# Peptides against a protein of PDB entry 5T59, part 55

Target 1, 112 residues: chain A of PDB entry 5T59
Amino acid sequence: TTPTMQSTSLLTEHLGYPPISLVDDIINAVNEIMYKCTNAMEKYLMQRNIIGKKDFSDEIKIGTAKLESLLENSVDKNFDKLELYVLRNILSIPSDLLEENRFRLLHHEKLV
Target 2, 90 residues: chain B of PDB entry 5T59
Amino acid sequence: EHIRFQRLVQVCNKALEESIRKLQSWEKIHECFPNYGQTREGIENLTVCQQQVIKLWSNLSRVEFDAIFHERSIEEKLNQLDDLINKARS

## One batch from the design tools (peptide; aimed at target 1 N78)

Design b2_p27_3_s3 (made by RFdiffusion4, then SolubleMPNN; from b2_p27_3, 10 letters changed)
Fold by OpenDDE base, seed 3:
Structure b2_p27_3_s3 (fold): chain B 112 residues (1-112), chain C 90 residues (1-90), chain A 27 residues (1-27)
Amino acid sequence: as target 1 above (112 residues)
Amino acid sequence: as target 2 above (90 residues)
Amino acid sequence: SMEEKLEKRKKERKEKREKKLQELLEE
């Protein structure tokens, strides 16, 4: 089931924020973590860029960039799935509660 | 009875695990550093680096996601949602 | 910079969502 405007409004009222905001927090966090990880990797290797008589700085930069891209793609894929699942199955309201009578009950309980 | 928060945690963990899986592959790591990885010291450095990155990923994700869930009071809210739905269906 | 990368990704995600939403509304 796809989220509706009605369900979004009701959930926003219940949560105190739009459902998508939670997803945004999650995805923003993982993106930040991702770049922290790749940055740490690059820094670690750049501190160890010389092996013997060879300087591998260029290879390290290129290699870490490739890994970053790989991770970006993986994060996008998996967290796009997460977003869809969360919005459809977790932060969702069953159709029976979207009926007028059920809506009133939900609203009433909030006010009482 | 309360299922939504559990599912949220599960799918978050799944997404995190699947996202880092490619970095858990030594072959993938080595392919990015073909010449560096042909040296003994390079291999050692890459090995440590790989392990550290995976640990950092795990630790940061745990801390940050827990913080988000707390700040958004999502467990409580999802439990309440479960209760409302169950009540409506009873 | 990391900040720039993050902002870029946020922007791209927003645009992607808007595009998807528009497509859904047109169906």
Scores: peptide ipSAE 0.659, ipTM 0.951, DockQ to the pose 0.494
OpenDDE base, seeds 1, 2, 4, 5: peptide ipSAE 0.653, 0.649, 0.655, 0.654; ipTM 0.950, 0.950, 0.951, 0.951

Design b2_p27_3_s4 (made by RFdiffusion4, then SolubleMPNN; from b2_p27_3, 11 letters changed)
Fold by OpenDDE base, seed 4:
Structure b2_p27_3_s4 (fold): chain B 112 residues (1-112), chain C 90 residues (1-90), chain A 27 residues (1-27)
Amino acid sequence: as target 1 above (112 residues)
Amino acid sequence: as target 2 above (90 residues)
Amino acid sequence: STEEKLKELKKKLSEKRKEKLEKLLKE
């Protein structure tokens, strides 16, 4: 079931915020976590950049960047799927209930 | 019965697991540090680093997602949504 | 700074997602 303006409005009223806001929080969080992880990795390795007499700083920077890109692509892919699933299947209203009866019920429950 | 919140948690966990899977590959890690990983110390450092990153990923995601769910009261709201739907169909 | 970079990235991501969502809602 694809989200509609009607379902979005009803869910926004129910949630107190648009459904997309939850997804936004999730995606923003995971991206932040992702960069924190890769940054931590880079810093950890940069503190150990010299082995013997060889400096691996450049390789570490490039390598961590590659891993970051790899992780970023994976995050984007998987959380795009998550977004679609959440909006279509979790934060959704069955089509048969998207009528006056359901609308009344939702408003009634809010008033009780 | 309540199902939506459970599904939310499941798909979040799945997305997190699938996202970090590539970093769980030692081969991919080593490929990014071909010369560094040819040294004993380098291998040791990369091993620890890999483990720490995965752990950090898991811990941060758990804490942050739980915080989001709490702030958005999503469990309660989804349970209510389930109840409303079930009630409408009864 | 790292914080600034993160903010910028989030902003860009948000804009991209907004566009995707709008398309989804129009379907």
Scores: peptide ipSAE 0.281, ipTM 0.921, DockQ to the pose 0.716
OpenDDE base, seeds 1, 2, 3, 5: peptide ipSAE 0.276, 0.273, 0.280, 0.274; ipTM 0.920, 0.920, 0.921, 0.920; seed 2 fails the geometry check

Design b2_p27_4 (made by RFdiffusion4)
Pose (drawn by RFdiffusion4):
Structure b2_p27_4 (pose): chain A 112 residues (1-112), chain B 90 residues (1-90), chain P 27 residues (1-27)
Amino acid sequence: as target 1 above (112 residues)
Amino acid sequence: as target 2 above (90 residues)
Amino acid sequence: AELEELEEEAKEKVEEAAEEAKEKFEE
């Protein structure tokens, strides 16, 4: 289903937070991990940048950064689909409820 | 009957697996370090990275998301939503 | 030859680590 304002309004009430707030926590979380991993990988190699008698410090900075940017694209790509797949299929509303009052059951839930 | 939350787990894991796939390929890893990877020790060091980074990627994301799913009670809100639409359709 | 053997070992280790990561995701 395509998202609507009633679903956003109703789901915000049922959840206590807008449906997008959960997606924010995920995207924001994975990005922090992505950088935490790359930074950890660069330091592991920088203290191993000299093999034999040659210094590969330049190659490592370029390599670690060249990898980081590829995840920035792939992660932004795969988590936008998630942003979409969730708001359309998981935090979703059928027609059975907004055609004939979903308000009854949510109000009914909070009370009885 | 409780089907929507398991989906949330499936879609999160699906996004992560695709997010890291290019790092599971030794080829693309060596492409970023061509000269460094032509040394024995370089090959050993790069192997330690991609196998540890993947494990770190998997673990950190697993722990946080399980935590995020807890702080927002999403498993319950969705289970309440799944079994609620059924009561409505009935 | 020695470098090609290390590259083959690195590929096997990466495949094993990738299978282990998939198993953690399936859990």

Design b2_p27_4_s1 (made by RFdiffusion4, then SolubleMPNN; from b2_p27_4, 11 letters changed)
Fold by OpenDDE base, seed 4:
Structure b2_p27_4_s1 (fold): chain B 112 residues (1-112), chain C 90 residues (1-90), chain A 27 residues (1-27)
Amino acid sequence: as target 1 above (112 residues)
Amino acid sequence: as target 2 above (90 residues)
Amino acid sequence: SELEELKEKAKKEIEKAAKEAKELLEK
């Protein structure tokens, strides 16, 4: 079930920010972490690029790029699922409560 | 009683675990470095590298996600949401 | 920032673990 405008408005009021903002923070964070990890991997191996008489720099660059691509694809897939789940099932209001009573409860809670 | 924040943590962990799955495969790692991985020293370097990146992934995600959750006060807000819903149904 | 400090600490811990792992592999 797709979140409604009403749910979004109520949750924004409750949270102090739109629900999507939390998801954005999470996604931005994992993307940053992802590139830090791949960068660290490349740097580590490039410091160890020569074994014996052979220079493996090219292979290392290609290999780390492949791994980065795999990780990117996996992150995109899994965190797209996460976004949908969070917005639909966690940051959500049951449809039966999307009535005038829900609005009153939210306002009442703030006033008390 | 309070279930939403627990679910949030669970789904985040699942997404992180599934995302790093490919890097956890030695076979996948070795395939990316076919000649480098034929040397003893290369295998050792790849092994350490694999372990490091996985740990870095885990540690950074823990720190950053916890920071986000704190900054957004999401545990408190989700608990309050659970309470409001339960109250409305009582 | 506090977050950056925590990240740096995490990196240092990983580096330490990596060194230990390397030493184990050399045996």
Scores: peptide ipSAE 0.103, ipTM 0.874, DockQ to the pose 0.031
OpenDDE base, seeds 1, 2, 3, 5: peptide ipSAE 0.053, 0.047, 0.090, 0.048; ipTM 0.870, 0.868, 0.872, 0.868

Design b2_p27_4_s2 (made by RFdiffusion4, then SolubleMPNN; from b2_p27_4, 12 letters changed)
Fold by OpenDDE base, seed 2:
Structure b2_p27_4_s2 (fold): chain B 112 residues (1-112), chain C 90 residues (1-90), chain A 27 residues (1-27)
Amino acid sequence: as target 1 above (112 residues)
Amino acid sequence: as target 2 above (90 residues)
Amino acid sequence: SELEELKEEAKKKIEEAWQEFLELLKS
């Protein structure tokens, strides 16, 4: 179930930012980390591309790209699940708090 | 009483762990470098890469996610949310 | 922000450690 507009508005007011912004930060961070890791690996191997009389530069580039793709797919899959879980189960407001009287309670607590 | 932030940390860690799982497989690494991995030096180099990438992954994610959580004040906000929910139900 | 600066510094240290390790293994 997708979060309601009401819950999103209430959470945005509470957090000071839309709930999705937190998820976006997390996803952007992990993607940056991912590419740093794969870049480091490629650099390390390219510094060691010649073994004996053979040059493995092409294989290293292709292999690293394959690993990057593998990691990208896994990151995408797992953090899509994370997004759904966070928005549905963590940054969520129970239905009983979506009533008008509960809405006033949230405002009251914010002002106190 | 306060459970939401703990769950956030848990799900983040799980996502990170599951994402790196395939790189923890030597077989998967070797498949990407079939000829390079047939040499002694190649195996050594790949082994180092595998280990260091996993460490880098873990260390960078820890630093970055902690920074995000702090900047977004998410622990405090989630604790407050828990408190509000509990208070409303009391 | 202060926290952002600390984060960047931490990232820098990690990268430096990585590069040092690479150089060590190169020798």
Scores: peptide ipSAE 0.152, ipTM 0.890, DockQ to the pose 0.024
OpenDDE base, seeds 1, 3, 4, 5: peptide ipSAE 0.056, 0.106, 0.049, 0.097; ipTM 0.877, 0.868, 0.872, 0.871; seed 5 fails the geometry check

Design b2_p27_4_s3 (made by RFdiffusion4, then SolubleMPNN; from b2_p27_4, 12 letters changed)
Fold by OpenDDE base, seed 2:
Structure b2_p27_4_s3 (fold): chain B 112 residues (1-112), chain C 90 residues (1-90), chain A 27 residues (1-27)
Amino acid sequence: as target 1 above (112 residues)
Amino acid sequence: as target 2 above (90 residues)
Amino acid sequence: SELEKLKEEAKEKIKKAAEEFLALLKE
């Protein structure tokens, strides 16, 4: 289920940043890479748009856009799942530890 | 004992692999360029694009994700989290 | 052999294309 406010606060203290910030970094990175790849592909093909006597510029633009959309949709789907999984299962605190004891442990470790 | 960082790496890799899966299909590539892909040169050009995108996808993601993990000290933090949880349960 | 020559030529062509692609990626 959705992380509690207490869990988020404790993890933020432990990490030095909100858990969602890590996911945001990952998603931003993959999106940047995605668009760099598709942009390069379009440019590469547009430099090679004429074969024989036929100009394929329009087809290249449409085709690249379609591929970009396919990749974008897949990225969105898979990294939405990733976000949910990371926040629920990786950057999470077991419910039985969401008591003062967990907070004390974090405080103790920081002082040592 | 330390499981969270391993899981993070695994799910990141899985998400990357699943995201690029459709582009690994030549048929899907060709469908986007039906006439262009009927020419010899077109096929060659598309082949280069497919191969390079897949390769760059993996390599760039690896570099960027490793940088993020380092900047966020996430391995250390997740290991510490595992240790804290284990200690609390002892 | 002729086949091997063709393969090498293809590899070189792909290599060159890859370099060009990488250059575009940096833009």
Scores: peptide ipSAE 0.258, ipTM 0.899, DockQ to the pose 0.067
OpenDDE base, seeds 1, 3, 4, 5: peptide ipSAE 0.247, 0.248, 0.251, 0.247; ipTM 0.898, 0.896, 0.905, 0.897

Design b2_p27_4_s4 (made by RFdiffusion4, then SolubleMPNN; from b2_p27_4, 13 letters changed)
Fold by OpenDDE base, seed 2:
Structure b2_p27_4_s4 (fold): chain B 112 residues (1-112), chain C 90 residues (1-90), chain A 27 residues (1-27)
Amino acid sequence: as target 1 above (112 residues)
Amino acid sequence: as target 2 above (90 residues)
Amino acid sequence: SELEKLKEEAKKKIEEAWKEFLELLKS
């Protein structure tokens, strides 16, 4: 179930930002980290690309790209699940609090 | 009483752990470097690389996620949300 | 922000440690 407009509005007021913004920050961060890791791996191996008389540069580039794709797919899958979970179960307002009287309570607590 | 922030941390950690799981498999690493991994030096290099990438993954994610949580004041906000919900139901 | 600066400093330290490690293994 997708969060309601009312829930999103209330949470945005409470947080000071839309709930999705937190998820976006997390996803952007992990993607940055992912590419830093794969870049470091490629650089490390490319500094060690010659073993004996063989040059493995091409294999290293292809292999690192494959690992990057593997990691990328896994990150995408798992953090899509994370997004859904966070928005549905963490940054969510129970239906009983979406009533008008409960809305006033949220405003009251904010002002106190 | 305060459960939402704990759950956020848990789900973030789980997502990070599951994302790196395939790189923790030596078999998967070796499959990407079939000829390189047939050499002694290649195996050593890949082993070190695998270990260091996992460490880098863990360390960077910790720093970045903690920073995000702090900047967004998410622990405080989620605790307040828990309190509001509990108060409304009392 | 102050926190952002701290974050960047931490990232820099990690990157530097990584570079040092790479150089050590290169020798």
Scores: peptide ipSAE 0.148, ipTM 0.887, DockQ to the pose 0.024
OpenDDE base, seeds 1, 3, 4, 5: peptide ipSAE 0.143, 0.109, 0.111, 0.094; ipTM 0.883, 0.865, 0.881, 0.882

Design b2_p27_5 (made by RFdiffusion4)
Pose (drawn by RFdiffusion4):
Structure b2_p27_5 (pose): chain A 112 residues (1-112), chain B 90 residues (1-90), chain P 27 residues (1-27)
Amino acid sequence: as target 1 above (112 residues)
Amino acid sequence: as target 2 above (90 residues)
Amino acid sequence: SEFEEETEKILEETEEEVEERKEEFEE
């Protein structure tokens, strides 16, 4: 299903937070990990940048950064599909409920 | 009957697996370090990275998401939602 | 390896922070 304002309004009430807030926590979380990994990888190599008698510091900075940017694209790509797949299929509303009052059951849930 | 939350786990894991796949390929890893990878020690060091970075990627994301799913009780909100739409359709 | 030890430390610190956040949330 395609998201609607009633679903956003109703799901915000059922969840206690807008449906997008969960998606923010996920995207924001994976990004932090992405950089935490690349930074960890660069330092592992920088203290191993000299093999034999040559210094590969330049190649490592370029390599670690060249990898980081490829994840920035792939992650942004794969988690936007998640941002879409979730708001359409998981935090989702059928027609059975907004055609004939979903408000009854949510109000009914909070009380009885 | 409880089907929506397991989906949330499936879609999260699906996004992560695709997010890291290019790093599982030794080729693309060596492309970023062509001269460094032509040394024995360089090959050994790069192997230690991709295998540990992947493990770190998997572990950090597994722990946080399980935590996010807890702080927002999403397993319950969705289980309540799954079994609630069924009561409505009935 | 050294990098394996570093990654284990990072994981332990993150697990501790997550546990603290869960405790605060349950409170």

Design b2_p27_5_s1 (made by RFdiffusion4, then SolubleMPNN; from b2_p27_5, 12 letters changed)
Fold by OpenDDE base, seed 2:
Structure b2_p27_5_s1 (fold): chain B 112 residues (1-112), chain C 90 residues (1-90), chain A 27 residues (1-27)
Amino acid sequence: as target 1 above (112 residues)
Amino acid sequence: as target 2 above (90 residues)
Amino acid sequence: SEFEKEVEEILKEHKEKVEKRLKEHDE
């Protein structure tokens, strides 16, 4: 189920930041890591581009780009799933606590 | 009692593992370098790349995610959330 | 391998950056 505005507000108050901010940090981090990995690979191979008097520079560039795309697509897919799961199941408030009589529970606990 | 942070760690690890899975396939690596990978030296170089990229991926992710979790105090916050929910249900 | 050395360097640099971030955050 999609998080409610009420849940988001309560969690934002509890966390000190919107729940999506955590997910954004994670996704941004993995993307940076991904490009560091592929860049390192490309550089390493480009330093070893000539084998048996044949220059494989073009193939290396294309190949590393393909691998990067492959990894990028996989990251996007899996971390989109992660985003949904985290927001729906981890950073979520059960419906029974979202009732009007229980709405202020988290706020009350914070003040006490 | 405290389950949410554990779940967060689990799903992060799962996402990382699934994301790198295709790079763990030698066949996929070789397909990207069809001629380069037909040479002895090329195979050696690609093997090193595959191994070291996976290592780099894993280690960078561990360090970075731990840092994020710390910066966001997420373990503490999720534990508190668990406690609040459990208290409300008691 | 040379790549292994590169990986170690990247990791080292990243760890240093992270430590710096964490210190700044805790201040």
Scores: peptide ipSAE 0.644, ipTM 0.948, DockQ to the pose 0.905
OpenDDE base, seeds 1, 3, 4, 5: peptide ipSAE 0.641, 0.634, 0.640, 0.637; ipTM 0.947, 0.947, 0.947, 0.947

Design b2_p27_5_s2 (made by RFdiffusion4, then SolubleMPNN; from b2_p27_5, 10 letters changed)
Fold by OpenDDE base, seed 1:
Structure b2_p27_5_s2 (fold): chain B 112 residues (1-112), chain C 90 residues (1-90), chain A 27 residues (1-27)
Amino acid sequence: as target 1 above (112 residues)
Amino acid sequence: as target 2 above (90 residues)
Amino acid sequence: SEFEEEVNKILKEHEEKVKKRLEEFDK
């Protein structure tokens, strides 16, 4: 099920931040890590760009860019799935607790 | 009893593993460096890259995700959420 | 390898940054 506005509000109150903020942190982190990895790889290979009498600088640049793109696509795909799963199944409130008579439960427990 | 944080960790690990899987393929790496990878030295260099990038990826993500989880107090918050839900259903 | 050394360097630097970040957060 898709998260509701009221569930988001309740979770925001509980967490102290919107649920999406956690996901954003995770996604931002992995993207930074991704570029650190590809950058390190490119630098390492560019220091080793000449083998024998051949200069592979252009191939290295193109190749690392291709790997970066490949990794970007995979990260996007898998962490989109993660976002969906987290928001729907982890940072979620069961429907029975979202009923009007149960809506105040989280708020009540917080205040007690 | 407490299941949500465990699921979060599992999903994060799965996403990380699946994301790096293509780089774990030597064939995929070699395809990006078709001529470079035909040299002995090139193969050696690419092998090092493959191993070390995976290491870097895994360790950086561990450090960062642990930090995020701490900053967001997510284990405690998810445990509390589990408790609230379980209490409501009791 | 030289790359391993670089990776270790990056990791160490990052760990220190995160450590400082967390210390500041916990204040």
Scores: peptide ipSAE 0.616, ipTM 0.946, DockQ to the pose 0.911
OpenDDE base, seeds 2, 3, 4, 5: peptide ipSAE 0.608, 0.604, 0.612, 0.608; ipTM 0.946, 0.945, 0.946, 0.946

Design b2_p27_5_s3 (made by RFdiffusion4, then SolubleMPNN; from b2_p27_5, 14 letters changed)
Fold by OpenDDE base, seed 1:
Structure b2_p27_5_s3 (fold): chain B 112 residues (1-112), chain C 90 residues (1-90), chain A 27 residues (1-27)
Amino acid sequence: as target 1 above (112 residues)
Amino acid sequence: as target 2 above (90 residues)
Amino acid sequence: SEFEKEVDEIIKEREEEVKKRLAEHDA
């Protein structure tokens, strides 16, 4: 079930920030980590680019780029799923509590 | 009683694990370095890379995600949400 | 290995950075 505007508003009030902000933080973090990993790998290999009489610099650059792309695709796929799950199932309010009477109750609890 | 934060941690860990799965495959790594990986020294270097990238991935994600969770007070907020929901249903 | 050392340094640096950030956040 797609989150409603009402649930988003209530959760924003409860959290102090929109639910999507948490997901954004997570996704931004993993993206940064991803590039740190691939960059570190590339640097390490580029320091070891010559084996015997052969220079593998070009292959290393291309190879690390390919790995980065593979990782990017996997991150995108899995964290898109994460986003949907978090927003729908974790940062969500059950439909029965979005009814008028339940909504009032939630506000009451906040004020107490 | 409190289930939402646990689920958050679980799905984060799952996403991280599934994301790094391709790099856990030696075959996938070797495919990216077909000639380099045909040398003994190249294989050794790539082996180190595979191990250390996974280590870096795991440790950085732990540090960063824990920080995010703290900054957003998400455990407390999710526990409160669970409590509110449970109370409303009682 | 050299990579292990580098990784350890990166992790340590990030831990310290986050520690500082969290301290500032909590203050």
Scores: peptide ipSAE 0.471, ipTM 0.933, DockQ to the pose 0.955
OpenDDE base, seeds 2, 3, 4, 5: peptide ipSAE 0.417, 0.385, 0.419, 0.409; ipTM 0.928, 0.926, 0.928, 0.928

Design b2_p27_5_s4 (made by RFdiffusion4, then SolubleMPNN; from b2_p27_5, 8 letters changed)
Fold by OpenDDE base, seed 1:
Structure b2_p27_5_s4 (fold): chain B 112 residues (1-112), chain C 90 residues (1-90), chain A 27 residues (1-27)
Amino acid sequence: as target 1 above (112 residues)
Amino acid sequence: as target 2 above (90 residues)
Amino acid sequence: SEFEEEVEKILKEREEEVKKRLKEFDE
C-alpha cells in the first residue's frame, strides 16, 4: 500500500528526516558511482584508442556512452523498485499503529 | 526480532547486483565496441575494463552505502521501529 | 594494470572522503 501522510510524519519524527531522504541519498550515491565507473572506463580505453594503424576514439566514445546509457536504465529501473519497496515495506507503519490511540503511544515512547 | 535493517541491506544489494548484471555480460560489452572488440588488443583492454568496473562498482557502493547508513543511523532507527511495532502488537 | 591503479586511486580518495564525513558527523 502507498505510504500515508500520517506515517510519513511519524517516521520523519522518529528518523529526524523524511523517509524519502534516505532513498534520495542512496539513489544519488549510485548515480555518482555509475559515473565514476563509466568515466574510468572511457579514460582507460581512450589511452588505448589506437590499435595498429586504426584510431578507435570515436567508437570508444560512442560505445562508452551506450554502455553508460544501458547502465543508467538498469539503475533507474532497479532503484525505482527499491524506492517503492523501502517506503512501503521497510520504512512503514502498520495500520494498527496509525490509529489515534497508537499515534499517541508513539509520541509517548519518544518522550520517555 | 529485528528484520527491517536486514531487509534494507538485502534490497540494496539486490538492486546493485541487478543494475550491474548487463555489464557482466561479455556480449553486451562487445556490442558496444563491435570493431574495437574484433582486435586482440581490444579484447584484452575490454576484458580489463569489464573486470575492474565491476570491482569498482562493488567497492564504491559498499563504502558509500555504509556511510549513508551510518550518517542516517538507519540500523538503530529501524531496530527501534521493529521494537515499537512488536510492542504494540503484544 | 593501469586501470587497476586508477581504480585504487579512486577508491582511496573516496574512502578518505567518507572517513572525513563520518568523523564530522560523529562530532
Scores: peptide ipSAE 0.065, ipTM 0.879, DockQ to the pose 0.957
OpenDDE base, seeds 2, 3, 4, 5: peptide ipSAE 0.062, 0.034, 0.043, 0.023; ipTM 0.878, 0.862, 0.871, 0.857

Design b2_p27_6 (made by RFdiffusion4)
Pose (drawn by RFdiffusion4):
Structure b2_p27_6 (pose): chain A 112 residues (1-112), chain B 90 residues (1-90), chain P 27 residues (1-27)
Amino acid sequence: as target 1 above (112 residues)
Amino acid sequence: as target 2 above (90 residues)
Amino acid sequence: EEEEEEEEEIKEEVEEIRELIEEVEEE
C-alpha cells in the first residue's frame, strides 16, 4: 500500500513515534558502522604500510577511501529501498480500515 | 499469523547483505590495492581485513538493530498490528 | 543508465514520503 496521512497519523499514535523515526535509527546506525569499519581497516593497514623496504602509505589512503565511497553509494542505495519497502509493506495500512474507521480499533485498543 | 515483524528482520538483513557484497569479492578488494596486493604480506594483510571487516559489519549491525527493535518495541507493535487487522477483517 | 534512472526515481519517492510525514508532524 502507498502511505497516507491517516496511516502516518494513526501509526504515529500506535507506535508513539512516526514510522520514519525507526527508519532514521537504522540508516543513521549503519552509516556509523560503515565508517567505523573503514577507519578500523585503514589503521590496520597503516601500521602495516611498509612491506620489505617500500612504503605503500599513499596506496592505502587511496584504497581505503576508494572503498569507503563505494559503500556510501551501495548503502545509500540499498537502505533507501528499505525506507520504501518498510513504509509501503510493513508500517502499512489496507483499505479495509481507513474506508471504515480504523479509529475504532485503535481507540478500542488504548482503553478496554 | 504473526508475519510482519519477521519481514522487518528479513528486509534489514537483506539490505545489509547487499550493502557489503562488493567487499566479499577478493577481486574488487585487490583492485583498490594493486601494488600492495602483489606482495605476499600484502595478500595476507588484505585477507585479514575483508574477513574481519565483514564479521565486524555483521556483528555491529546485528547488535544495534536488535537493540533498536527493543527500544521501540517494534516486534510487539507489529504483532499487535498483525493480529489486529485480522480481528478487523473478521 | 537504466539503473541510474531507477535510482533517481527511488530518491524522488523517498523525498515525497518524507515531506508527507513532515506535513503530518506540522499538523

Design b2_p27_6_s1 (made by RFdiffusion4, then SolubleMPNN; from b2_p27_6, 12 letters changed)
Fold by OpenDDE base, seed 3:
Structure b2_p27_6_s1 (fold): chain B 112 residues (1-112), chain C 90 residues (1-90), chain A 27 residues (1-27)
Amino acid sequence: as target 1 above (112 residues)
Amino acid sequence: as target 2 above (90 residues)
Amino acid sequence: SEEKEEEEKLKEEVEKLRKLQQEVLAL
């Protein structure tokens, strides 16, 4: 079910916040976690950049950047799918509840 | 009767699991460090790093997502939504 | 690539939904 202005308004009233706010929280959180992970990886390896007589700092920087990009792409793809699914199938109101009589029912339940 | 919150948790877990899938591949990790990973010590460091990152990912996501769900009272709200839908259809 | 094209389509769908959500929020 694709969200509509009506369903979004009703859900906002029910939730106390817009549905997109929850999704934004989730996406912002995973992005923060992602960069914490990649930063930790780079820092860990950069502290271990010398093996024997060879300095691998440049390779580590390039390698961690590649992994970061890989993770970014995967996060973006999978959480775009999540966003669509949540808004269409979880934070959604069935069409039968968007009818006039059902709308009044939801409003009445809130007031009682 | 309550299904929406369960689905939310499921799809969040799926997204997190699929997102970290590439980092769970040793081959993919090693490809990013072709010379570093040819040394014994490098392999050891990469192995520990991989394990730590995956654990960090799992732990942080659990804590942060639970915090979000709590702050947004989403389980209660989704259960109420399920109840309203079921009531309307009864 | 085909994968890239699918990803772009996904992003477009997300953007459409976000625009709708933002419009409602602005009211």
Scores: peptide ipSAE 0.583, ipTM 0.948, DockQ to the pose 0.770
OpenDDE base, seeds 1, 2, 4, 5: peptide ipSAE 0.580, 0.577, 0.581, 0.581; ipTM 0.947, 0.947, 0.948, 0.947

